# Designs tried in a protein design run: peptides against a protein of PDB entry 5IXI. Part 76

Target 1, 141 residues: chain A of PDB entry 5IXI
Amino acid sequence: TPLLDASSLEYLFAQGQYDLVKCLAPIRDPKTEQDGHDIENECLGMAVLAISHYAMMKKMQLPELPKDISYKRYIPETLNKSIRQRNLLTRMRINNVFKDFLKEFNNKTICDSSVSTHDLKVKYLATLETLTKHYGAEIFE

## One batch from the design tools (peptide; made by RFdiffusion4, then SolubleMPNN)

Design b2_p20_3_s3 (from b2_p20_3, 11 letters changed)
Fold by OpenDDE base, seed 2:
Structure b2_p20_3_s3 (fold): chain B 141 residues (1-141), chain A 20 residues (1-20)
Amino acid sequence: as target 1 above (141 residues)
Amino acid sequence: SKLEKDFNEMRKKILKKYEE
């Protein structure tokens, strides 16, 4: 893995978020139904990382964030459309899972000063590499 | 790392919640 300086990492993190949401870096194809759920959960995780990074950058605590904060802006648009087509109970379940994930991550992980925005960027990009079909080829090959 | 461990543990919890 090549050494990435702070400026390069900042750029890649921003571009990676854009590419994921806009499906320019498409997520991998599921091999099974369960694999599909795993992929969706990874996307929710990406949202948690992105939001946590935002909060940390703004020096805001989770309760200070809007109560209606959602994963919708931080996941692939195709997945967002898919979720919207699902029944109410399913959507409520997904939202509840996301809210719990975000809350627990902030309370357990982000509250630790040993975790930095740098760490979040690295984790985001590393996850993006495994989640998408071709991402990372230009960087690590 | 703590970040990696915590994130993975939370992902596991998510999977369990979906299966319940």
Scores: peptide ipSAE 0.319, ipTM 0.834, DockQ to the pose 0.602
Fold by OpenDDE base, seed 5:
Structure b2_p20_3_s3 (fold): chain B 141 residues (1-141), chain A 20 residues (1-20)
Amino acid sequence: as target 1 above (141 residues)
Amino acid sequence: SKLEKDFNEMRKKILKKYEE
């Protein structure tokens, strides 16, 4: 596999976020109901990574982030529309799960100086490759 | 890496919460 330099990684990370949200890199089809839940959880994880990267780049602590921070702008638009169609209790549960994930990830992982924005980009792109149908085919060809 | 381990562990916790 090609060794990506910092500039290439920065570009691919930005493009990857756009492709995921705009469904240009569509997420894989669920094989079962449980697989569907796993895919949604992976998408929430992608949101956590993206937000954590943003906070780290801006040198902001989690309490400094907007109180109404949400996963909505960081997940596939199709999934966002699907979630909006679910009942209030389900939507509240998803939001609570996301907030807990973000908080724990910040306290346990992001606060560690050994984790860099570079590491987050790599993890994001690697997860994106497994989450989507065809992403990465051209990059690692 | 720490990032990989922590992220995967937290994902597993999320799955458990959905099963509750």
Scores: peptide ipSAE 0.313, ipTM 0.833, DockQ to the pose 0.604
Fold by OpenDDE base, seed 1:
Structure b2_p20_3_s3 (fold): chain B 141 residues (1-141), chain A 20 residues (1-20)
Amino acid sequence: as target 1 above (141 residues)
Amino acid sequence: SKLEKDFNEMRKKILKKYEE
């Protein structure tokens, strides 16, 4: 794979977040209903990575983050619109899953000083490549 | 890596919750 300096990685990470949310890097088509759920959960995972990176950059602990923190700004807009039109119980379930994921990831992984913002950027971009249709070929060839 | 291991384990747990 091509070597990326810190500035290039920072740029690609920011652009990748934008491309995912704005659907400029569209997520892959589901092959089955279960695959569709897997894709949605991967998107929630992307939100966890993005928020964790933000918290780490700002040197904030999870309790210091806004209580109304949500996945909504960190997932594809099309998926966000889809979730909003689902029933209350489904939306509550998705939110609970996300909150549990974020909390557990913070407690088990982010609290370990061995994990850096660099590691999170690499993980985010690598996951983005597998989640989307055409993104990342020039980075991971 | 720890990051890769932890993230993958948590993803698996999430997927199982949707199957319940």
Scores: peptide ipSAE 0.317, ipTM 0.835, DockQ to the pose 0.577
Fold by OpenDDE base, seed 3:
Structure b2_p20_3_s3 (fold): chain B 141 residues (1-141), chain A 20 residues (1-20)
Amino acid sequence: as target 1 above (141 residues)
Amino acid sequence: SKLEKDFNEMRKKILKKYEE
């Protein structure tokens, strides 16, 4: 992983979030149905990372986060639209999975003092690189 | 679950550098 200064990393992290959500960095095409689910799960993970980073930056604990915290603003708009079109049970399942993921990540990972906002940014960008078609090639190659 | 596995992988990758 190339060395990035704090300002550059902050910029790239913010831009990466924007690019992911706005589909400027389109997610890779699923090879199978299961791959599609994996991609969606990765997107939920990206949301967890983004939210956790926000909480960490704000020195907030998970209980301090809004009860209606959602992945919707942190995943590709196309995926968000897709999820909204799915049946109620599916949407509930996805939401539950996300909530559990966020909770567990914060309880088991974010609580670790060794994890920094820097680490989350790097992980976010690295995952973004693997999740999307061509994004990040110049950064991490 | 699959997402739990993803979480674990993320956790491992994040914490890996501190275990070195």
Scores: peptide ipSAE 0.207, ipTM 0.729, DockQ to the pose 0.058

Design b2_p20_3_s4 (from b2_p20_3, 10 letters changed)
Fold by OpenDDE base, seed 1:
Structure b2_p20_3_s4 (fold): chain B 141 residues (1-141), chain A 20 residues (1-20)
Amino acid sequence: as target 1 above (141 residues)
Amino acid sequence: SKLDKAFEEMRKKILEKYES
């Protein structure tokens, strides 16, 4: 349960998104190759959370989202650059998995009304604390 | 895949109100 009021939570969520993408809150250093993959996968998950929150706030249905919706604007810029340097098949796979996850995530959470924008903000900030090197705040009890 | 596993795990945590 968050310790901050709704207004503060909204602010921190917005700032957290900016800090993640702009690498102002840098991603933690991977300890192994697999750890690096886990970090990247979590970043893609963060993109799904951010996009889902955006869609809910705008009251947009999944079919109404832009056809070219992508994770690119919602992950750290350094990771985005890294993905761009990978081979075409790998990039296509990542994109397809992301799109499938976004669709399935919305079907199982948004469409079922089981997740609120509040839940998404809390999850986003909680994940951000573990994903980045120094990000932290007295948000949770 | 590992990616699919990570995504599923994240969905479960959100549905269970993991951090709130």
Scores: peptide ipSAE 0.106, ipTM 0.697, DockQ to the pose 0.089
Fold by OpenDDE base, seed 3:
Structure b2_p20_3_s4 (fold): chain B 141 residues (1-141), chain A 20 residues (1-20)
Amino acid sequence: as target 1 above (141 residues)
Amino acid sequence: SKLDKAFEEMRKKILEKYES
């Protein structure tokens, strides 16, 4: 894995988020229906990482986060559109599970000194590489 | 549900890296 200075990593992390959301780094094609679900879950995971990073940067606990915080602005726009087209119960389930996921993850990150914003950026970019078609191939070995 | 299970698996994979 190439060594990146803090500034470079920060830039790549920001760019990666933008590329994922704007579908400039399109998510990989699902191989099966289950793979499709896994991809969506990975996207939601990316949202958790991004939000958790934000929370850590701002030194905010969960209660300090906006009550209407959502995955919507942190996932590919195409996926967001897809989810919005699903039935109400499904959307409610996704939202509830995401919030629980976010809560659990933030407890482990914000309250865990072993996790840094640096770690989250690396995790984000590494996951982005596996999640998308060709993004980051030159960044990670 | 299937969705809950999928999320749980994702949680485990992600959180495992950051477990103390």
Scores: peptide ipSAE 0.064, ipTM 0.667, DockQ to the pose 0.122
Fold by OpenDDE base, seed 2:
Structure b2_p20_3_s4 (fold): chain B 141 residues (1-141), chain A 20 residues (1-20)
Amino acid sequence: as target 1 above (141 residues)
Amino acid sequence: SKLDKAFEEMRKKILEKYES
């Protein structure tokens, strides 16, 4: 189990978010069509983690978050572009699933005192390692 | 939902990393 101090973890978390969105840490190649969908859903999960972390850091409840909050700024830019090109019904479904997950997860993390921002950072980085092609080997090996 | 399933899979992968 890796031991990271608070300052190092904070830095890596911030850098990891940047690398994911800017595609500096490219997501892994899908092996099947279903795998491709799983990868996209993992990216949406990363968005939920990032937003939940933000809300917790700012001591904000869900009603205080922007009503138009979206996954768009928290997923790889290439994936965001791809989703924009899909039909309206597909985009609506993605958005609905995301919002439902965000609400449920945010309520769980805020209400559950056992979940900290530290935990979210670790989960984010660990997931980033498995989601991307070659990221994070030096952190969690 | 699809997202819930994906998140559970993510959690599983995280747990595997912590166990190593």
Scores: peptide ipSAE 0.113, ipTM 0.686, DockQ to the pose 0.054; fails the geometry check
Fold by OpenDDE base, seed 4:
Structure b2_p20_3_s4 (fold): chain B 141 residues (1-141), chain A 20 residues (1-20)
Amino acid sequence: as target 1 above (141 residues)
Amino acid sequence: SKLDKAFEEMRKKILEKYES
């Protein structure tokens, strides 16, 4: 966005990640069961964006990332607790899908170099605005 | 699975925005 310089965008991106994980910017209430699933998938997508941004900033390829990399520290703590209460097969499925998502996305961002860290920040903040209840007024108004 | 399909749709939405 033309209204945000690089320094401001960097700050807002960092603060947005903190607010999402710590539930200071709580995710919106689901309107239906399917909406609830969509919200969870958006959160997993946010984790992919955050991890990909981290990897790009550190100039690391996906194989160089820790093999135990997880979405857990990049999603709302409330959602993380909810997932932990689900059965093993469900948690394994979520983890496998996430890893596939992360791998495919990193091929497009890190390997292809078609996406910049700037793009990831903008996408993260824009998604955060729609995903949460009250966030976004200070960023995109 | 239903979860896999939903995630694929999410991947598609995110990637399409930055592929071109």
Scores: peptide ipSAE 0.068, ipTM 0.675, DockQ to the pose 0.120

Design b2_p20_4_s1 (from b2_p20_4, 11 letters changed)
Fold by OpenDDE base, seed 2:
Structure b2_p20_4_s1 (fold): chain B 141 residues (1-141), chain A 20 residues (1-20)
Amino acid sequence: as target 1 above (141 residues)
Amino acid sequence: SKLDESFNSLIEKSNEKMNS
């Protein structure tokens, strides 16, 4: 990855989150239904990264996070709207997948001093680049 | 990296659960 100072990375990370949620950085078009599901799971992953970063910044473990923590404010608004239109079973399934993802990821990150908030920002931006159509290609060129 | 491996692995697990 290119050399980015802490302040620049912080800015890009914040901007990237905003761009993803507000669909200013639109996610790539799915080629199939299965591809669409993969993209959605990547979005859930983005939420996990963002929340984990928040938790680490606040020096909190998962049990200290709100029980009703959700992916909703961390994924593209269009996807959020789409999910809300799906049946209860599907929504429950998505939520369970997210909860498990977050839990397992935190066991490997927050509970592991080898992973820093810096690393999470880089991972977020790198994943954002591959998840979206044309976002920030120059950042990692 | 550990971060990449953990993240990617969990993406795969999520895919498996959603497709089950």
Scores: peptide ipSAE 0.560, ipTM 0.927, DockQ to the pose 0.732
Fold by OpenDDE base, seed 5:
Structure b2_p20_4_s1 (fold): chain B 141 residues (1-141), chain A 20 residues (1-20)
Amino acid sequence: as target 1 above (141 residues)
Amino acid sequence: SKLDESFNSLIEKSNEKMNS
């Protein structure tokens, strides 16, 4: 895989986020219901990466982030619409899973300064490639 | 990497939570 300069990586990261949310890079089709849940959690993970990157860029720790921070603007619009149609308990559960994910990821990876914004961009794009249908093949294949 | 390990571990943990 080719090495990307900082400006190229920044562009690809921004475009990748847009493509995921706007479903221009559609997520892979689930093989089973369980696979669908796994894909959903991968999308929550993508939200965690994006938010963590934002926090690092703004030099903000989790307690400084808005308490109403949510995955909603960082996941595919189609998935967001699907989640909205689920019952209250399921939606609460998803929200709790996301918040726990974000908290634990921040505490164990971001807060100890072992990860840079550069690393997060690479991880985001690499995960995007596996999560979506034939996206980013020219970058990482 | 630590990033990969942490992220993948938390994905698995989330899967367990959603399945319980």
Scores: peptide ipSAE 0.559, ipTM 0.927, DockQ to the pose 0.764
Fold by OpenDDE base, seed 1:
Structure b2_p20_4_s1 (fold): chain B 141 residues (1-141), chain A 20 residues (1-20)
Amino acid sequence: as target 1 above (141 residues)
Amino acid sequence: SKLDESFNSLIEKSNEKMNS
């Protein structure tokens, strides 16, 4: 775990979200078709972390979030555009995978008092480092 | 950690769903 003060961690977390969505920290290149799917699911996971952090900061339970909560604003813009171009059934499948992920993550982790917003920020940044090309390697060295 | 285990497990589950 990096020894960052609260302000630095908050800044890095916010900047990391921005960099991921705006593709300033581009995701790694897939080596195979299956690797591409794995990368997309990791992006959905990043959305789950970001939304869970938001909910926790606002002291909201998952059922209190808007019914139309979506991954769309929390994943790379290029991936979002790609998904929008896929057929209806594929988009429905992706949405289902995301919603199941979010729900189960909430049940297994967020509803448990063992996870804090600090933990979510660290997890987000650590995952971002492995998901993207050459991002923030120094933070965890 | 529990956070790591939960997150990684759900990534794998999502991979399985997309492969089916």
Scores: peptide ipSAE 0.559, ipTM 0.927, DockQ to the pose 0.744
Fold by OpenDDE base, seed 4:
Structure b2_p20_4_s1 (fold): chain B 141 residues (1-141), chain A 20 residues (1-20)
Amino acid sequence: as target 1 above (141 residues)
Amino acid sequence: SKLDESFNSLIEKSNEKMNS
């Protein structure tokens, strides 16, 4: 993996978020129904990373974030549309999974000085590479 | 790393919850 300077990493992180949400970096095709759910959970994880990074940059704790904070603007638009078409119970479950994920992750990141915004950027980009079909080929060697 | 372990663990938990 190439060593990236801070400026390059910041740029790639921003671009990666944009590409994921706008589906310019399409997520990988699921091999099974279970794999499909795993992919969706990885997308929720990407949202958690992005939100956590935002919170850290703004020096905000989780309770300071809006109560209606959601994964919606941090996942692929196609997936967001798909979720909106599912029944209420399923949508509630997904939201609960996300909320729990964010809360627990916050305890280990925002509340842990050992994790930096730099670490979150690297983790985001690395996960993006495995989540999408061919993104990251030019970034990571 | 600590970050990797935390993130991956929570992904697994999410998988388990969605399968329930």
Scores: peptide ipSAE 0.560, ipTM 0.927, DockQ to the pose 0.693

Design b2_p20_4_s2 (from b2_p20_4, 10 letters changed)
Fold by OpenDDE base, seed 5:
Parts: C-alpha cells; structure tokens; sequence
Structure b2_p20_4_s2 (fold): chain B 141 residues (1-141), chain A 20 residues (1-20)
C-alpha cells in the first residue's frame, strides 16, 4: 500500500466507516447465495475491526465494553435492515457468532500482540476496497 | 502479517459457525 501519513489515514478511515454504513460505498453484488453469506460475514468482520479500534482509542478492555455492543451500527444499513427481517433464531445466531468473533479477536490479537490502531485502520480500508464495488482504487492502486 | 492472518482465520471460523 502507498505510504499515508497518520492524519490522512485517520481521515480515510473515518470516511470509509461512514461510507460503508450509509451505503455511499455499496457492497459488491453477490454472485450466489453462498457469496451473499460470505459478504455478510465480511461485513461482520468490518464491525469487529471498527469496534476494536473504538475500544483501543477509548482504552477499554473487553469487560469494559458496553453490554449492548452490537454490529448494527457498523454494517451497511441495507444489510442491517435485511437481518432485522430474518427469524429470531437466525438473528440470535448472527449475534452469537459476532460476539464470539469480537471476543476471540480482541483476546488473541489486541490483548496479546502488538496490534495498533494504525494496523486496524489499514486492514479496514484494505478490506473495504475488496468488499465494495468501486471504493479504494485511488488509494491502494 | 501475523495480524492479518489471525483476523482472516477468525473470520473463516465465524463463517463456519454461521453455516452450521
């Protein structure tokens, strides 16, 4: 990736989060039903990165995170609407999978390694490029 | 990086759990 100064990266990360959630950078069209599920899990991963970054910035550990922490504010609004229309068991599964993902990521990577907020921003933007239709080409290419 | 690898592995694990 091209060298970005800290200020530029911070700006791009903030804008990228906004664009993803507000669907200004729409996610790519699924090729199959399974591809659709893969895209949804990618979005959950984006939420894990965003929340972990937030926690690090606030100097919060996992037990200090709000009990109602959720992916809902960190995924595309269209996907959030779709999930809310699914049955209770499906929604419960998504919540459980996400919470486990977040917990394991924070325990293994954030707490036990040298991962920084800089690393999270780079990974977020790089993933955003592959997840969305036309976003990021000017940044990483 | 090790960070990237760890994240991708956990994402794959989440995918597996979602499809169970």
Amino acid sequence: as target 1 above (141 residues)
Amino acid sequence: SSFDKAFEELREKAMKKMNE
Scores: peptide ipSAE 0.560, ipTM 0.927, DockQ to the pose 0.791
Fold by OpenDDE base, seed 1:
Structure b2_p20_4_s2 (fold): chain B 141 residues (1-141), chain A 20 residues (1-20)
Amino acid sequence: as target 1 above (141 residues)
Amino acid sequence: SSFDKAFEELREKAMKKMNE
């Protein structure tokens, strides 16, 4: 983005991740039960972006990532606690869907070199703005 | 962008799988 230099973008991206996980940037209130599920899926998407960015920064390919890679530390702590309280089958489904999402994303975008770390940071912050109540309102025009 | 479209499509796909 022309409004932010590289250093500012890097800082905001790091701070945004911290704020999301620590619930300092609270996610929006669900309007319906389905909206609640949509919010959770958006959070899983945020985890995909964050992990992919991490992998790119470390110059790691997907097969080189730990097999136990998880969304747990990349989503709001409140959501993580909620998921841990759900039954085993539900937790297994969430994990499987997430892993498939991450794999397909990396195969179609990261492995094809069609995405840069800059793109991931911008997408993360843009999504964070829509996912949370009043966060990052002035980041984008 | 093409990247944005790809990500949103995969997120939508994941959402559908979660609701199955």
Scores: peptide ipSAE 0.563, ipTM 0.928, DockQ to the pose 0.729
Fold by OpenDDE base, seed 2:
Structure b2_p20_4_s2 (fold): chain B 141 residues (1-141), chain A 20 residues (1-20)
Amino acid sequence: as target 1 above (141 residues)
Amino acid sequence: SSFDKAFEELREKAMKKMNE
């Protein structure tokens, strides 16, 4: 495995976020409907990691984040468009599940200082590699 | 790591809630 210094990791994390959102690193094809839902949930997880990293970098806690905090700009644009076409109840459920996920993650992991921004970047890139078709094969062996 | 485990557990929990 290659040795990644702090600057390289920062670059890869930033580029990975861009590639995921802009669909330059396309997510894997679902094998079933349930697999599709699992992939969407993985994308929500990516949003949790990205937002948590942002909050930590700005030294902000969850209550200090904007009230309209959302997964929308942290998931693939294609998925965001798909969700927008779903009915109101489905969209409300997705929002509620995401907000609960973010809140519980922050309370159980971020607030107790057991995780660093470094950990979040590594987890993000590792998940990105498994979530996408061919991305990041050279990063983790 | 404990961090990885906690994140994955919460992701699984979210998955279950989404299917309710």
Scores: peptide ipSAE 0.564, ipTM 0.927, DockQ to the pose 0.757; fails the geometry check
Fold by OpenDDE base, seed 4:
Structure b2_p20_4_s2 (fold): chain B 141 residues (1-141), chain A 20 residues (1-20)
Amino acid sequence: as target 1 above (141 residues)
Amino acid sequence: SSFDKAFEELREKAMKKMNE
């Protein structure tokens, strides 16, 4: 947004990641079972954004990232705990979906430099506002 | 933006795969 300079955006992005993972900014309550699944998918999207931003800052391409790259450190701890309690096939499915999401996103947007780190920060914070209960109302409003 | 559209499309694709 035009109200935030680069330094402010960097700070808010870092703090937002911390707040999401540590559940200091709790995710919204699901209205239905399907809504719960949609929320989880949104969290996976947040992980894609965060990892892609990290990779860009380190000037690393996706093939150069560790083979065991995972969403686990980039989603709410409560959700991570929930996923770990699910059966093996479900966990494998989630992992495959995430890896495909990350790969396709990087191939389409990061590899051709069509997306900047600025774009990722803005998208992350904007999504965080809608995903969480009360977070960031004063940031972009 | 094109970036937003691409991200949302991939998120929707992921959602469909998760619900298969």
Scores: peptide ipSAE 0.564, ipTM 0.927, DockQ to the pose 0.737

Design b2_p20_4_s3 (from b2_p20_4, 11 letters changed)
Fold by OpenDDE base, seed 5:
Parts: sequence; C-alpha cells; structure tokens
Structure b2_p20_4_s3 (fold): chain B 141 residues (1-141), chain A 20 residues (1-20)
Amino acid sequence: as target 1 above (141 residues)
Amino acid sequence: SSFDKSYNELIEKANKKMNE
C-alpha cells in the first residue's frame, strides 16, 4: 500500500508468511464443507504467491525451480497435516491443482512482467487478512 | 486490478477442479 514503505512491507510479508505456516495467525473456521474447500484453495493460492515472490527475487523461471516444488512448506501446518491424512487420489488432485495454478500464474502474470514483488506482498497480506481469524485488521484499516 | 482479476480467476478454476 502507499502508506507502507518498502522495508515495512518486506517485514510484514515475512512475518505474515511465518504466522500463516506456524498457525500463529490461524485460518478462519469453515462455515460449510464447501467453505472449507475454498479456504484450502486460498491457501494453495498463498503458496503460489509466496513461491512466485521467491522466484522473482532470485530471478528464476519456472524451469529453474526445483522439480519437487510443493505447497507443503507454504500452507498452515494444520492444513498440511489434514491433507496428508487424505487418500492418495485426493492428494494427487491437490498436487495437480497446485501445480497448474503455479504454472498458469507464472506464465500469464509473472512472466509478462505485469506484476512486481511489491504487488505480490500486498496481495499476500490482503488475502491473509481474509483467511485468518484476527490478523491484519489494523494494517488495512 | 488486472492482477487481482487474474488471480481470482485462477482461484475459481482451482475450486472447479477440486469439485470435479
């Protein structure tokens, strides 16, 4: 946002990633089963944002990313544990959805240079606010 | 923004795939 300087935004982005993964900023309770699925997909989106930011900072393209790149380190630990308990078919589907998401996001948005690392940080923090119970209210008010 | 629009479309696509 225009009210935050680059250093402040960088700090908040780093802290936000840590808080999300470590469940210090717990995700909101789903209202329905479908809402739960929506939350999970938003978390996959958060992983896409974080990975894309990392790639941009390292000036890496998709082919240069690790072949075993995964959402696992970029989503809430509680969600990761939940996914690991699901059957193989479901886990495969989630992996495919994530990989397609990441590929399409990078090819259509990042590779076109229409999005900056600044934009990714803002989007990450804004989404984090909507996903979690109490996070970020003072930042975006 | 165009970025937000594109991102949201991918979220919706993910939702659709998970429901198939």
Scores: peptide ipSAE 0.499, ipTM 0.904, DockQ to the pose 0.768
Fold by OpenDDE base, seed 2:
Order: C-alpha cells, then structure tokens, then sequence
Structure b2_p20_4_s3 (fold): chain B 141 residues (1-141), chain A 20 residues (1-20)
C-alpha cells in the first residue's frame, strides 16, 4: 500500500464517493441472498461514514443535521432505485436501521477525540475496495 | 483498532435488525 499524503487522500475520498454513487465503481456480485443484504448494509455504512465526515468538517453535531437526513444520496443509484421499489414496511425498516446506525456511530465513535476525518477517509476507501468489483487495483498495490 | 471494531459491530447489528 503506497503512502498517501493528505491532498491525495482527500482527492481519492471525493472521487471514491462519486464513483460509488454513480456506479462507476459497481458493487460486487452477491454470492447468496444473505450476502446481498450484507452488501446493502455495507452501503448504508458507507453513507454513515460520508455523512459523519461531512458533519465533522462543518463542525456540526448530529442534532444540527437536517431532520430529513438520508442515505439516498450516498449509496449506489442502482441500489437506491431498488429500495424505492420495495414495500413501505421494508423501506421503513431500512430507514430505521440507517438512523440508528448513524446515531450510534456518532455517539460511540465520532465523539471520541481519537477518531479523525483522516480515519474516516481511510475506512471509506478500504471498504470501497472490498465492496466493489475491482476498485483500488492500482491504489492499494 | 477500536474504531474498526466499533464500526464492524454496528454493521453486524444492522445485519441482525434486517433479519428480524
């Protein structure tokens, strides 16, 4: 793994978010139905990381975030379309899981002074590599 | 790391909730 300076990491983090959402870095094929659900939850986790990074950069606390904060803009567009086609109960469950994830992540991790925006970028890119088909082949040599 | 452990635990918790 090459040593990345702050500027390079910032660039890769921004580009990685764009590539994930726009499906330029498509998520890997699920091995089973349960694996498919795990992949979706990993995508929700990616949304939590992205939102938390944004909040930290803006020095905002969770209660200061918009009430309608959602995962929709931070997950692959194809997955977003799939979720919109599911029944109301399922969509409500997904939303609750995400909100609980974001809240608990903020309380247990973001409030910890040992966690930085740098850590969030690294975790995001590392997860992106495992989540997608062949992303990071050159970056994580 | 503690951060990785905490994050992974939340992923596992999400998985369990979706299977309820």
Amino acid sequence: as target 1 above (141 residues)
Amino acid sequence: SSFDKSYNELIEKANKKMNE
Scores: peptide ipSAE 0.500, ipTM 0.904, DockQ to the pose 0.770
Fold by OpenDDE base, seed 3:
Structure b2_p20_4_s3 (fold): chain B 141 residues (1-141), chain A 20 residues (1-20)
Amino acid sequence: as target 1 above (141 residues)
Amino acid sequence: SSFDKSYNELIEKANKKMNE
């Protein structure tokens, strides 16, 4: 498999975000209930990666992001619909988990400049491959 | 990498919180 240059990586990252959210790259079927929860948390992680990448590109720190920043636009639409159907307590828990994830990721990784946008794109695409049914096979073969 | 390690730790933490 040929190495991805910067332009190819940028393209694939943008396409991957679109494909994940629009479910063109559908997430894999959970093998167990716990596996389903793991998949959802991985999706929250994908949202953290995408938001962090956006913030870095815009040279924005986490406090400069909207106070109501949410995972909703960065996860599969099917999952978003599923979460909306859950009870209030569950939705609050998911939101808290996401916000803590984003905050801690920012503090431990982004703020100290230990991570580049390149690293985020690679991690995003690598996770996307494992998270979806058939996506990315040709990219990482 | 250190980045991968930190990210994976946060994923594990999220998993733990969702199971509480």
Scores: peptide ipSAE 0.505, ipTM 0.905, DockQ to the pose 0.739
Fold by OpenDDE base, seed 1:
Structure b2_p20_4_s3 (fold): chain B 141 residues (1-141), chain A 20 residues (1-20)
Amino acid sequence: as target 1 above (141 residues)
Amino acid sequence: SSFDKSYNELIEKANKKMNE
């Protein structure tokens, strides 16, 4: 965005990740059970964005990343605690959804030379605004 | 954008998988 210079965007991106994980920017309340699932999947998407950004910054390819990469440290702590209390089959399904998401995102988007770390930061912050209750006052016009 | 489209498609796919 032309309203933010590179340094400001980098700072806000880092701050946004921290705020999401630490629940300083709490996710919005679900309107329905399905909405709750949608919110959780959006959080998985946020994890994919964060991990992909990290990989790009470190100039690492997906196969070079640790095989035990998890969404756990990239989603709200409250959601992480909730997932840990679910049954084994549900946890396996969530993990599979995340792994597939990350892989497909890498194949279809990260491998596209048109996608930059800047794009990932903008997408992350834009999604954060819609996902949380009070975050993102006029970051984007 | 093309990037937004690809990302949103993956979100939709995740939603479908969780409903299986």
Scores: peptide ipSAE 0.500, ipTM 0.904, DockQ to the pose 0.808

